# Peptides against a protein of PDB entry 7RZF, part 40

Target 1, 358 residues: chain A of PDB entry 7RZF
Amino acid sequence: PFQEEHLKQLYKIVPIKDIRNLYVTFPIPDLQKYYKSNPGHYLGHLIGHEGPGSLLSELKSKGWVNTLVGGQKEGARGFMFFIINVDLTEEGLLHVEDIILHMFQYIQKLRAEGPQEWVFQECKDLNAVAFRFKDKERPRGYTSKIAGILHYYPLEEVLTAEYLLEEFRPDLIEMVLDKLRPENVRVAIVSKSFEGKTDRTEEWYGTQYKQEAIPDEVIKKWQNADLNGKFKLPTKNEFIPTNFEILPLEKEATPYPALIKDTAMSKLWFKQDDKFFLPKACLNFEFFSPFAYVDPLHCNMAYLYLELLKDSLNEYAYAAELAGLSYDLQNTIYGMYLSVKGYNDKQPILLKKIIEKM
Target 2, 358 residues: chain A of PDB entry 7RZF as posed
Amino acid sequence: PFQEEHLKQLYKIVPIKDIRNLYVTFPIPDLQKYYKSNPGHYLGHLIGHEGPGSLLSELKSKGWVNTLVGGQKEGARGFMFFIINVDLTEEGLLHVEDIILHMFQYIQKLRAEGPQEWVFQELKDLNAVAFRFKDKERPRGYTSKIAGILHYYPLEEVLTAEYLLEEFRPDLIEMVLDKLRPENVRVAIVSKSFEGKTDRTEEWYGTQYKQEAIPDEVIKKWQNADLNGKFKLPTKNEFIPTNFEILPLEKEATPYPALIKDTAMSKLWFKQDDKFFLPKANLNFEFFSPFAYVDPLHSNMAYLYLELLKDSLNEYAYAAELAGLSYDLQNTIYGMYLSVKGYNDKQPILLKKIIEKM

## One batch from the design tools (peptide; aimed at target 1 H41 G44)

Design b2_p17_6_s2 (made by RFdiffusion4, then SolubleMPNN; from b2_p17_6, 6 letters changed)
Fold by OpenDDE base, seed 5:
Formats: structure tokens, C-alpha cells, sequence
Structure b2_p17_6_s2 (fold): chain B 358 residues (1-358), chain A 17 residues (1-17)
């Protein structure tokens, strides 16, 4: 278990590859016994969220961070870590203290809002969907995984324990959130810019690093993190499927798409799934415009239009991805291509949002 | 929740003392 001497430490690490990463690590209690509520998953969902008002959204808007991952990681026996990991831009490498301040501002927002049962319910529903429709694993790998987790879960729950949330435990969420404090932080910055500035070598891999105490003034700055009005909890994810009904195979189902609608303005082909039997669909739309490729100006305008459209849809992209929905927008020589894929239940909602932005 | 795919690169095994 980390003693006080292991806290409030900064590690400057030289990578082998040209990468810039920040790891903000908090020692937390062993949460394994709380797998039914998984408070670390709840916090990882919010801290790692990519929607409007998220930590990542704000850090991206400043040009400091490309990607963010938040969540629990297994530690040594009797404790875990909560880690916030970001991919740093060159500019972000200069603003590490401010990036961490924003992390603590977001954590402070989570404290101010308190545990939200609806967020837990979304996590529960997402995990239930992921469990129900998980891909077939390789038998050998799956057996080895199950054998490994038998040490942590009852035999009757071993197949489900990693996926199925059962208990909303706001007390445990608050307990973990109380460990996410500046006085409990370990910071690692990974950058080639520390080459020749290190004084230690890691025993196992020969990784060069420098360890420094984080100044008390910096810790105090993070302790005094205010509420940043740019941070908001995510909105409810409207794309989470609730209907998983599979329609019976039609007697006249063909192995190829059949033309089911033919009009002056549209043709519609349909193929029922005869192979996978999943509550999933692929909607593909080809839009034809005589102006799309008429001259270089129109081509460039069509390109810019789709780039702007994609940017305007970015607010929904993450929520859709979490719910197992995706969309794709492409320029074609004839116009535009739109694809919507994933669970069929909420595809109309995503499609409507795309069309409303068009 | 993307489990941190700690890219294989920096296996900082924090050997807890």
C-alpha cells in the first residue's frame, strides 16, 4: 500500500517511442468485492466521457489533449488504482499543471452533482447489451480468462460478473470519489523531451525517469479547484437499445437485396438477415446530385459541407458509439454516401439527428 | 468505459514496494 511518501510524486519518463502521455493515478481501495455495483466503472464512464461538457471536450478545445481514458486498474494485493490517462499535444506538454487542474475541476463537479442513479442505469444497460451480444471468443482464450477470474467471483456469476451491474451504491461512488484528491495523486509524464534529464533507471525495462515531489503550492492549487462552468454531466444516452426483437424470416427472403420501393426520387433495396440473427441493421443511403462533381468549386464545396456536417454531429458520435451505433459520411463522385450501422432499435433516432443537421 | 488500453509500450509495472 502506498505510504504518504509515495503520494504527491511526479515522474518524468523517457519513452522508447515518440509519444506524449500523462498518467494521473490515485490509489484506491480494492473494489473487487463491489463488482455488483462497480463504482470505479461509474466514475470511469463520466471522467472518460467524450460528449459536450466532458473533461476531454474541454481539454481538446484548448488543444492540449487528443484522447482521454479514465478508469480503475488492478494494483497489487489489497488495492487498486484509478487512472486518468491522456495523450498530450506538444502544447499540452507545456500545460500539464493546468490539465490536472481541469481534472480536479471535473472531479469537483462530480462531487457537487452527487451520484446519479440514471447514469448507473445507463452503465447497467450498456453492459447488459455488451454481455448479451458479445462476440464469440476463442475457446482456449476464453477458458483461460474464466479460470483466471474464478479466483474473484462465485462460480455461478463468473460468466456475468464483469458485465452485469445489479446494485446502485452511491456510498461507494462517493468513497472512490473521495480518494480522487490532490493529496492522493501520483503523476507520470511520458515524453522524449526528458531525454538526458533523468537520474534513475527502472529495473525491469531500463526505462529512464526522474522522480520529483510535486510542490505544495501546486497541490494546494489543485485542492482549491473551483467549479468550471464548462463542465456538465452528459445528457441521457437516447441511443441505448431497449428492444431486441428479431423479426421472423420472411418466406420469400432472398440471399440478395430485393427492390421494395421504386419511385422517381428513390429506390429502396432490402435484405433480411438470414445468417446472424441479431437485432442489428445496416442502413446505406446514396444521395445523387448532378452538382456534386460538376466542377472543382462544387467538389470543394461538397467536401467542406461534409466536413462541417461531421463536425456538427460530433456531439452524438460518442453516445451512439457507446450504444453500439455508428454512422459514416463520405463524398462520392455522384454526391454523398451515408451509412448507419448497429442495433436497429435506435437507428431512427440517430438518422433523424443526422438529417436535422443536413 | 474503454479500459485503459495501456499501449503495451509503457508497462510501468509499479512494483509496489
Amino acid sequence: as target 1 above (358 residues)
Amino acid sequence: IKRPKFEEKISFKYTDP
Scores: peptide ipSAE 0.016, ipTM 0.490, DockQ to the pose 0.094
OpenDDE base, seeds 1, 2, 3, 4: peptide ipSAE 0.016, 0.014, 0.014, 0.010; ipTM 0.448, 0.469, 0.435, 0.454

Design b2_p17_6_s3 (made by RFdiffusion4, then SolubleMPNN; from b2_p17_6, 7 letters changed)
Fold by OpenDDE base, seed 1:
Structure b2_p17_6_s3 (fold): chain B 358 residues (1-358), chain A 17 residues (1-17)
Amino acid sequence: as target 1 above (358 residues)
Amino acid sequence: IKRPRFEEKISFKYTEP
């Protein structure tokens, strides 16, 4: 376990690759025994969220961060870490203190709102879907993984323990949130800009680094993080599938797509799944426009239109992805291509949102 | 899909039927 002297430390690390990363790390208790409630998963879901009002959305809007990952990481025996990792832009590297301030503002928002049972339920449902429809792993890798987790879970639960949430424990969520404080922080900045400015070398990999205490004034600044009105809890994920019914094969099912509608304005082809038997569908739309490729101007306008459309759909893209839905929009020589893929149950909702933005 | 575990991304492979 880290002693108090190991907290409030800043590490400036020189990478081999040209990367810019920030790691904000909090020592937390061992949460392994709480796998049924998984409070670290709850917090990682919210802190790592990419929707409107998320930490990432704000940091991206400022041009400081490209990607964010938040979550629990296993430590040594008897403790874990909660880590927020961001990919920094060149500008973001200059604003690390402010980035971390925003992290604490978001954490403060989570404290102010308190634990939300509906968020836990979404995590539970998402994990249940992921478990039920998990792809076949390579047997060797899977066996090795199971052998490793047998140390942590009862034999009867070993297959489900990593996925199935059973208990909403707001007390444990609050307990973990209470560890996500500036006084408990370890910061690592990874950048080539620290080359020649380091005084230590890591023993195992020869990584050059500098260790510094974070100034008390900076810690106080983070401790006094106010509620930033830009931060909001995510909305309910409307794309989470609830119906997994597989329709029986029709007697007239063809091995190839059949033309089921033919009109002057549209052709519709349909093929029932006869192989996979999953509650999934692929909806593919080809739109034809005589104007899409008539000249370079129209071609560029069509391109710009799709880029703007994609940008306008970003608010739904993350929630859809979490729920196992995806969409694709492409320019074609003849017009536009739209694809919606994933669990069939909520595809109409995503499709409707796409069409409403078109 | 980001799992709330550090560095764990769930990729759902969707194979077209």
Scores: peptide ipSAE 0.021, ipTM 0.459, DockQ to the pose 0.080
OpenDDE base, seeds 2, 3, 4, 5: peptide ipSAE 0.015, 0.015, 0.015, 0.015; ipTM 0.462, 0.436, 0.460, 0.478; seed 2 fails the geometry check

Design b2_p17_6_s4 (made by RFdiffusion4, then SolubleMPNN; from b2_p17_6, 8 letters changed)
Fold by OpenDDE base, seed 1:
Structure b2_p17_6_s4 (fold): chain B 358 residues (1-358), chain A 17 residues (1-17)
Amino acid sequence: as target 1 above (358 residues)
Amino acid sequence: IKRPRFEERISFRYEDP
């Protein structure tokens, strides 16, 4: 267990690769016994959210961060870590203190809102979907994984324990959230910019680093993190599938797409799945315009249009991805291509959102 | 929920003491 002397430390690390990363680490209690509620997963879902009002959205808007990952990690015996990891831009490397301030502002927002049962329910539903439709793992890897987790779970639960959430425990969420404080922080900055500025070498890999205490003034600044009005809880994910019915194969099902609609302005082809039998669909739309590629100006306008459209759809992209939906928009020499893929149940919702932005 | 794939981007295993 980290003693107080091991907290509030800053590590400046020289990487072999040209990477810029920030790790903000909090020691937390061992949460393994709470696998049915998984409070660390709840917090990781929110802190690692990529939608509007998220931590990542704000940090991206400032040009400081490219990617963010938040969640629990196993530690040594009897404790875990909660880690927020970001990929830093060159500018972000200069604003690490402010990035961490924003992390604490978001955490403070989570404290102010308190645990949300609907968020837990979404996590539960997403995990249930992921479990139910889990791809076949390689038997050897799967067996080894199961053997490893048998130490933590009853035999009857070992197959489901990593996926199935059963208990909403707001008390445990608050308990973990109370550990995400500036007085309990360990910070690591990874950048080649620290080359020649280190005084220690790690024994195992020869990694050069410098360890420094974080100044009390900086800790106090983070402790006084206010509520930033830009941070909001995510909206409900409207794309989470609830209907998994597989329609029976039609008697007249063809091995190839059949033309089911033919009009002057549209042709519709349909093929029922005869192989996978999943509650998934692929919707593909090809739009034809005689103007799309007539000259360089029109080509560039069509390109710009799709870039703007994609940008306008970013608000839905993450929620759709979490729910196992994806879309693709591409320019073609004849016009544009749209694809919507994933669970069929909520595809009409995503498609409607796309069409409304077009 | 991207489980932190702490990709071994950093060969620095903090052996957390």
Scores: peptide ipSAE 0.018, ipTM 0.496, DockQ to the pose 0.096
OpenDDE base, seeds 2, 3, 4, 5: peptide ipSAE 0.017, 0.007, 0.015, 0.016; ipTM 0.484, 0.447, 0.504, 0.515; seed 3 fails the geometry check

Design b2_p17_7 (made by RFdiffusion4)
Pose (drawn by RFdiffusion4):
Structure b2_p17_7 (pose): chain A 358 residues (1-358), chain P 17 residues (1-17)
Amino acid sequence: as target 2 above (358 residues)
Amino acid sequence: SAYPDEPSYSAEVEAVF
């Protein structure tokens, strides 16, 4: 649907609720026919990746961006999109050309070195382990899912869809990586600061927007010289699991969780798993404080402190959320709350790091 | 799966497109 008359364009959209965002839209051909190599998931794993020396961490370091989501959007049949969607700070709206410039800097940093064998082997191993201990399904919604993807795949791999990968073909990685060029951009800015500046309006919904077609100054400023920032490739993962042993049932087996520790400091509830036999467990905690909801100031500093703790610890723990260990730490009325779940091997390192950062 | 999240549009951008 994107003919070249309406390419290289930058819209400005006025919202109703106060948000600020930047959408970068590329068009690409259909890659659902390539469901073995999956080049869109490779570039999505290399673009939207938080951690040391990556696209999001540098935009955090310049104070312009809270978070960003990579990957490719799939639309209808026979055509596909690719999106880099970002949200903005107060002075992140002033430097949009520099943000998109850094986006093509990281793309060119990934075009000078191109394919990687160990990233494909690591992602295939992760999907294979995440498929081998695939948990039980709720029977409603699961049959709608496997009847939702029954149109595309044959009868043998109706289940093993986007779980098992056979081959690493760098040609398709290079092909989809070439279609990401600044002659294929479509920038869209959402900001509430364009109240009285919009000529055009939407008939269907009634929203207002513009046409600021990007002059060639910034296009030929985008693709001209792009060496690097302080970017780097992600490093070897250490949260990949290795212990897949189901520990045996002990003498005191109970059908409900029993109180084991009762002190004036803490109490526990424990139950070995009897039904599921998956090498994974969930640990949860609820810390209490009478000072957490005393007045609005003390009920306000709690969200700020807990949010800054999540800010400063996502850079460390995104590899744990990517390997299958997810944690969550949010505030409650009475006190604050913690819940770490996932594979059985790496809970102590993650929970201990959470406490010592806390 | 271990795949990253897929992107999305807002309601105003989806209505323009």

Design b2_p17_7_s1 (made by RFdiffusion4, then SolubleMPNN; from b2_p17_7, 6 letters changed)
Fold by OpenDDE base, seed 3:
Structure b2_p17_7_s1 (fold): chain B 358 residues (1-358), chain A 17 residues (1-17)
Amino acid sequence: as target 1 above (358 residues)
Amino acid sequence: SPWPPRPSYSKEVEAVL
């Protein structure tokens, strides 16, 4: 366990690669025995969320952060870490204290709202989908993984323990959330901007770093993190599939796409899956405009339009991705390409959201 | 996103932390 001397520390690390990262790390108890409730996954889902009112959405809106990852990591024997990792912009590197303040404001919002059973149920449903459609692991990798898991789980649960959430434990969520405090923080900033400003070298990789105590005034600022009204719990994920029915192969099924609709404004091609038999579909739309590539101005306007459209859809894209849906939008020399892929059940919802933003 | 991070998590940072 980290002693008090190892807490409230700032590490300035020089990377080999040109990267800018922030790691906000909290020592937490070993949660392995709580795999049926997985309170660290619940918190990682919320802290790592990318929807409206998320931590990432606010930090992106300020231009400080590109990506965010939150969750539990295995530590040494008898403890774990909870980590919030962000990819920093050049501007974000100047605002690390304020980024961490926003992290504590979001954590304080989670304390104020308390554990939500519907969020747990959403995590359970997402994991059940992931388990049901888990790709067959290669036998060697599977055997090595099972051998490791057998140390932690009953033999009967080894196949399911990583995916099946069974128990809503608000007490354990609160227990982990209580460890996510400024007095328990270890901060690492990774940037080439620290080159020539370090005084220590790590023994294993020769990584150059500087260690500093975080000032008590900064710790106190984070301890007094107010509720930020921009932070909200996510809405229910409308894209989680519930229907996994596979339609029977039609007797007249063609091995190639068949033209099933031909109109003055649209052609529709269809091919039924004859190989995979998954409750998935690929919807591909090609839009043709004679103006899309007529001159450099129209090309730039069409490009800007798609970038703005993608930006306006980013919040839905994350919820869709979690639910095993994806979309792609591309400029073409003739206009625009749209692709919607994944589980067929909620594809109409995602397609409607895209069209409503167009 | 939730942990684990995309494979850019550097072992160099793990050795310092």
Scores: peptide ipSAE 0.187, ipTM 0.836, DockQ to the pose 0.396
OpenDDE base, seeds 1, 2, 4, 5: peptide ipSAE 0.147, 0.143, 0.184, 0.137; ipTM 0.812, 0.815, 0.841, 0.811; seed 4 fails the geometry check

Design b2_p17_7_s2 (made by RFdiffusion4, then SolubleMPNN; from b2_p17_7, 6 letters changed)
Fold by OpenDDE base, seed 3:
Structure b2_p17_7_s2 (fold): chain B 358 residues (1-358), chain A 17 residues (1-17)
Amino acid sequence: as target 1 above (358 residues)
Amino acid sequence: SAWPPRPSYTEEVEAVL
């Protein structure tokens, strides 16, 4: 456990590679015994969320952050860390104090709303889907993983303990949220911009760094983090599959795609799965336009259109990805390509969202 | 996203933290 002298510290770290990262870390109790409720996963799901009114959505809107990861990490014996890690833009590197203020504003929003049972249920349902369709791990990896898990879980629960949420524990969520305070923070900024500005060298990797105390005025600014009206809890994930029915193989099923619709404006090919027998589908759309590649201007406009379309879909793409759905949009010399992949149950919802943004 | 991150330079940072 860190003493008070190890808290409220800022580390400026020189990376080997050209990266810009911020790590906001909090020492938390060992949560391993609470695996059935997994309060750190609940908080990591919300803090790491990428939907409308999320921490990432707001930090992206300011041009400060590209990506965000939030969650619990194993520490030394008897404690863990809660980490919020962001990929920083060049502009975000200048606004680290304000980025961390927004993190504390979001954490304050989570305190004000309190623990939500429906969010826990969503995490439970997502984990149940992930468990049900977990790929068979290679025996060597599986045995090594089981040997590690056997130190923490009963033998009967070893297969399920990482995936099955059983208990909604709002008290434990609040307990972890109470550790996510400015007085408990350790901040690391990783950037090549600190080269030649460091005074310490780490012993294992030779990593150059500078350690500074975070000023009390900055700690107080973060302690007084107001509710930011831009932060909202996520809406329910509409993409979580509930129907896993596998349609029977048709008697006339072809080993190759068959043309099932031919019209003046569209052709449709279909192939039923004859091998995997999963409640998954791949929808592939090729759009043809004589204008898409007629000149450099139209080519650039088609490129910019798809980049803007992808950006406008990012919030839905995250919720879909969590639910085991994905999409891809690409420019082609003839127009565009759209792919929608994953569980078939909610694919029509994702496809509708894409078409509504087009 | 939720933790764990994709494999990144966490090891160098973890040695300092």
Scores: peptide ipSAE 0.157, ipTM 0.830, DockQ to the pose 0.374
OpenDDE base, seeds 1, 2, 4, 5: peptide ipSAE 0.109, 0.138, 0.156, 0.104; ipTM 0.800, 0.827, 0.832, 0.797; seed 2 fails the geometry check

Design b2_p17_7_s3 (made by RFdiffusion4, then SolubleMPNN; from b2_p17_7, 7 letters changed)
Fold by OpenDDE base, seed 4:
Structure b2_p17_7_s3 (fold): chain B 358 residues (1-358), chain A 17 residues (1-17)
Amino acid sequence: as target 1 above (358 residues)
Amino acid sequence: SAWPPKPTYTEEVEAVL
């Protein structure tokens, strides 16, 4: 376990690759025994959320961060880490203190709202979906991971333990959230901009770094993190599939897409899945407009329209991705292409959201 | 996203932390 001398430390690290990363790390108790409630995953889901009112959305809006990951990581025996990792822009590298302030404002929002059973239920449902289709979607990757899991879980639970959420434990969520404090922080900034400014070398990789104490004034600034009104809990994920029924293969199922609708304004091809037997569909739409590409101006307008449409759909992209749905929007020489892929149950909801923004 | 990190997470940083 880290002693007080290892807390409130800043590490400036020189990477081999040209990357800019921030790691905000908190020592936490070993949560392995709490795998059925997985309070670190609950917090990682919220802190790592990408929807409206998320930490990432605010940090992106400022141009400081490209990506964010939050969650628990294994440590040494008897403790873990909670990590918030962000990919920094060049501008974000100048605003690390304010980025971390926003992290603590979001954490303070989570304290103010308290543990939400519905969020736990969504995590449970998402994990159940991932588990149910793991072997069907990724047949090759399963065997190597089992060997590591066998060290942590009973043999009977090894297949399920990573995915099985059973117990809502608000007390454990609050306990972990209470460890996410400025007085318990370890910060690493990874950037080539620290080249020639380091005084230590790590033994294993030869990584050049500098260690500094975080100033008490900065710790106090983070301790006094207010409730930022831009931060909100995510809305319920309406895209989580609940129906996994596979429709029976029709007797007249064609091996190729059959034209099932032919009108002056629309053609529809359909092929039932005869191979994978998954409750998934691919909806592909091609929109034809003779005006979309009549001249360079119309081409540019069609491009701009799709960029604006994509931007207007960003609010759903992450929730859809978590639920195993995806969409794609492309310009074509004849107009526009839309694709919706993933679990069939909530595809109509996503498709409706797309059409409402069109 | 939730943990695990994207491939930008390096063992080099883990060795310093």
Scores: peptide ipSAE 0.138, ipTM 0.829, DockQ to the pose 0.391
OpenDDE base, seeds 1, 2, 3, 5: peptide ipSAE 0.103, 0.125, 0.142, 0.114; ipTM 0.807, 0.823, 0.823, 0.813; seed 3 fails the geometry check

Design b2_p17_7_s4 (made by RFdiffusion4, then SolubleMPNN; from b2_p17_7, 6 letters changed)
Fold by OpenDDE base, seed 3:
Structure b2_p17_7_s4 (fold): chain B 358 residues (1-358), chain A 17 residues (1-17)
Amino acid sequence: as target 1 above (358 residues)
Amino acid sequence: SPWPPRPSYSEEVEAVL
């Protein structure tokens, strides 16, 4: 366990690669015995969320952060870490204290709202989908993974323990959330901007770094993190599939796409899956406009339109991705291409959201 | 997103932390 001397530390690290990262790390108890409730996954789902009122959405809106990852990581024997990792912009590198303040404001919002059973149920449903459609691992990788898991789980649960949430434990969520405090923080900033400003070298990789104590005034500022009214819990994920019915192969099923609709404004081609038999579909739309590529101005307007459309859909894209749905939008020389892929059950919902933003 | 991070997580940072 980290002693008090190892807490409230700031590490300035010089990377080999040109990257800018922030790691906000909290020592937490070993949660392995709580795999049925997985309180660290619940918190990682919320802290790592990318929807409206998320930590990432606010940090992106300020131009400070590109990506955010949150969750539990294995540590040494008898403890874990909870990590919030962000990819920093050049501007975000100047605002690290304020980024961490926003992290503590979001954590304080989670304390104020308390554990939500519906969020746990959503995590359970997402994991059940992921388990049901888990690709067959290669036998060698699977055997090595099982051998590791057998140290932690009963033999009967080894196949399911990583995916099946069974128990809502609000007490354990609160226990982990109580460890996510400024007095328990270790901060690492990774940037080439620290080159020639370090005083230590790490023994294993020769990584150059500087270690500093975080000032008590900064710790106190983070301890007094108010509720930020921009932070909200996510809404229910409307894209989680519930129907996994596979439609029977039609007797007249063609090995190639067949034209099933031909109109003055649209052609529709369809091919039924004859190989995979998954409750998945690929919807591909090609839009044709004589104006899309007529001159450089129209090309730039069409490009800007799709970038703005993608930006306006980013919050739905994340919820869809979690539910095993994806979309793609591309400019073409003739207009625009839209693709919607994944589980067929909620594809109409995602397609409707895209069309409502167009 | 939730942990684990995308492949940009450096073992170099783990050795310092």
Scores: peptide ipSAE 0.189, ipTM 0.829, DockQ to the pose 0.394
OpenDDE base, seeds 1, 2, 4, 5: peptide ipSAE 0.136, 0.170, 0.147, 0.129; ipTM 0.804, 0.829, 0.805, 0.801; seed 4 fails the geometry check

Design b2_p17_8 (made by RFdiffusion4)
Pose (drawn by RFdiffusion4):
Structure b2_p17_8 (pose): chain A 358 residues (1-358), chain P 17 residues (1-17)
Amino acid sequence: as target 2 above (358 residues)
Amino acid sequence: SFYLKYRTGPTPTEEEF
């Protein structure tokens, strides 16, 4: 649907709720026919990746961006999109050309070195382990899912869809990586600061927007010289699991969780798993404080402190959320709350780091 | 319908628009 008359364009949209965002849209051909190598997932794993020296961490270091989501958007049949969607700070709306410049800096930093064998092996191992201990399904919604993807795949791999990968073909990685060029951009800015500046309006919904077609100054400023920032490739993962042993049932087996520790400081509830036999467990905690909801100031500082703790600890723990260990730490009325779940091997390192950062 | 595929876990997340 994107003919070249309406390419290289930058719209400005006025919302109703106060948000600020930047969408970068690329068009690409259909890659659902390539469901073995999956080049869109490779570039999605290399673009939208938090951690040391990556696209998001540098934009956090310049104070312009809270978070960003990579990957490719799939539309209808026979055509596909690719999106880099970002949200903005107060002075992140002033430097949009520099943000998109850094996006093509990281793309060119990934074009000078191109394919990687160990990233594909690591991602295929992760999908294989994440398929081997695939949990049980709720019967409603699961049959709708496997009837939703029954149109595309043969009868043998109706289940093993986007789980098992056979081959690493760098040609398709290079092909989809070439289609991401600044002659293929479509920038869209959402900000509430364009109230009285919009000429055009939408008939169907009634929203207002513009046409600021990007002059060639900034296009030929985008693709001209792009060496690097302080970017780097992600490093070797250490949260990949190795212990897949189901521990045996002990003498005191109970059908409900029993109170084991009762002190004036803490109490526990424990139950070995009897039904599922998956090498994974969930640990949860609820810390109490009478000062958490005393007045609005003390009920306000709690969200700020807990949010800054999540800010300063996502850079460390995104590898744990990527390997299958997910944690969550949010506030409650009474006190604050913690819940770490996932594979059975790396809970102590993660929970201990959470406490010592807390 | 539009489907966004990205990754925030061990498996891809598919979001619908």

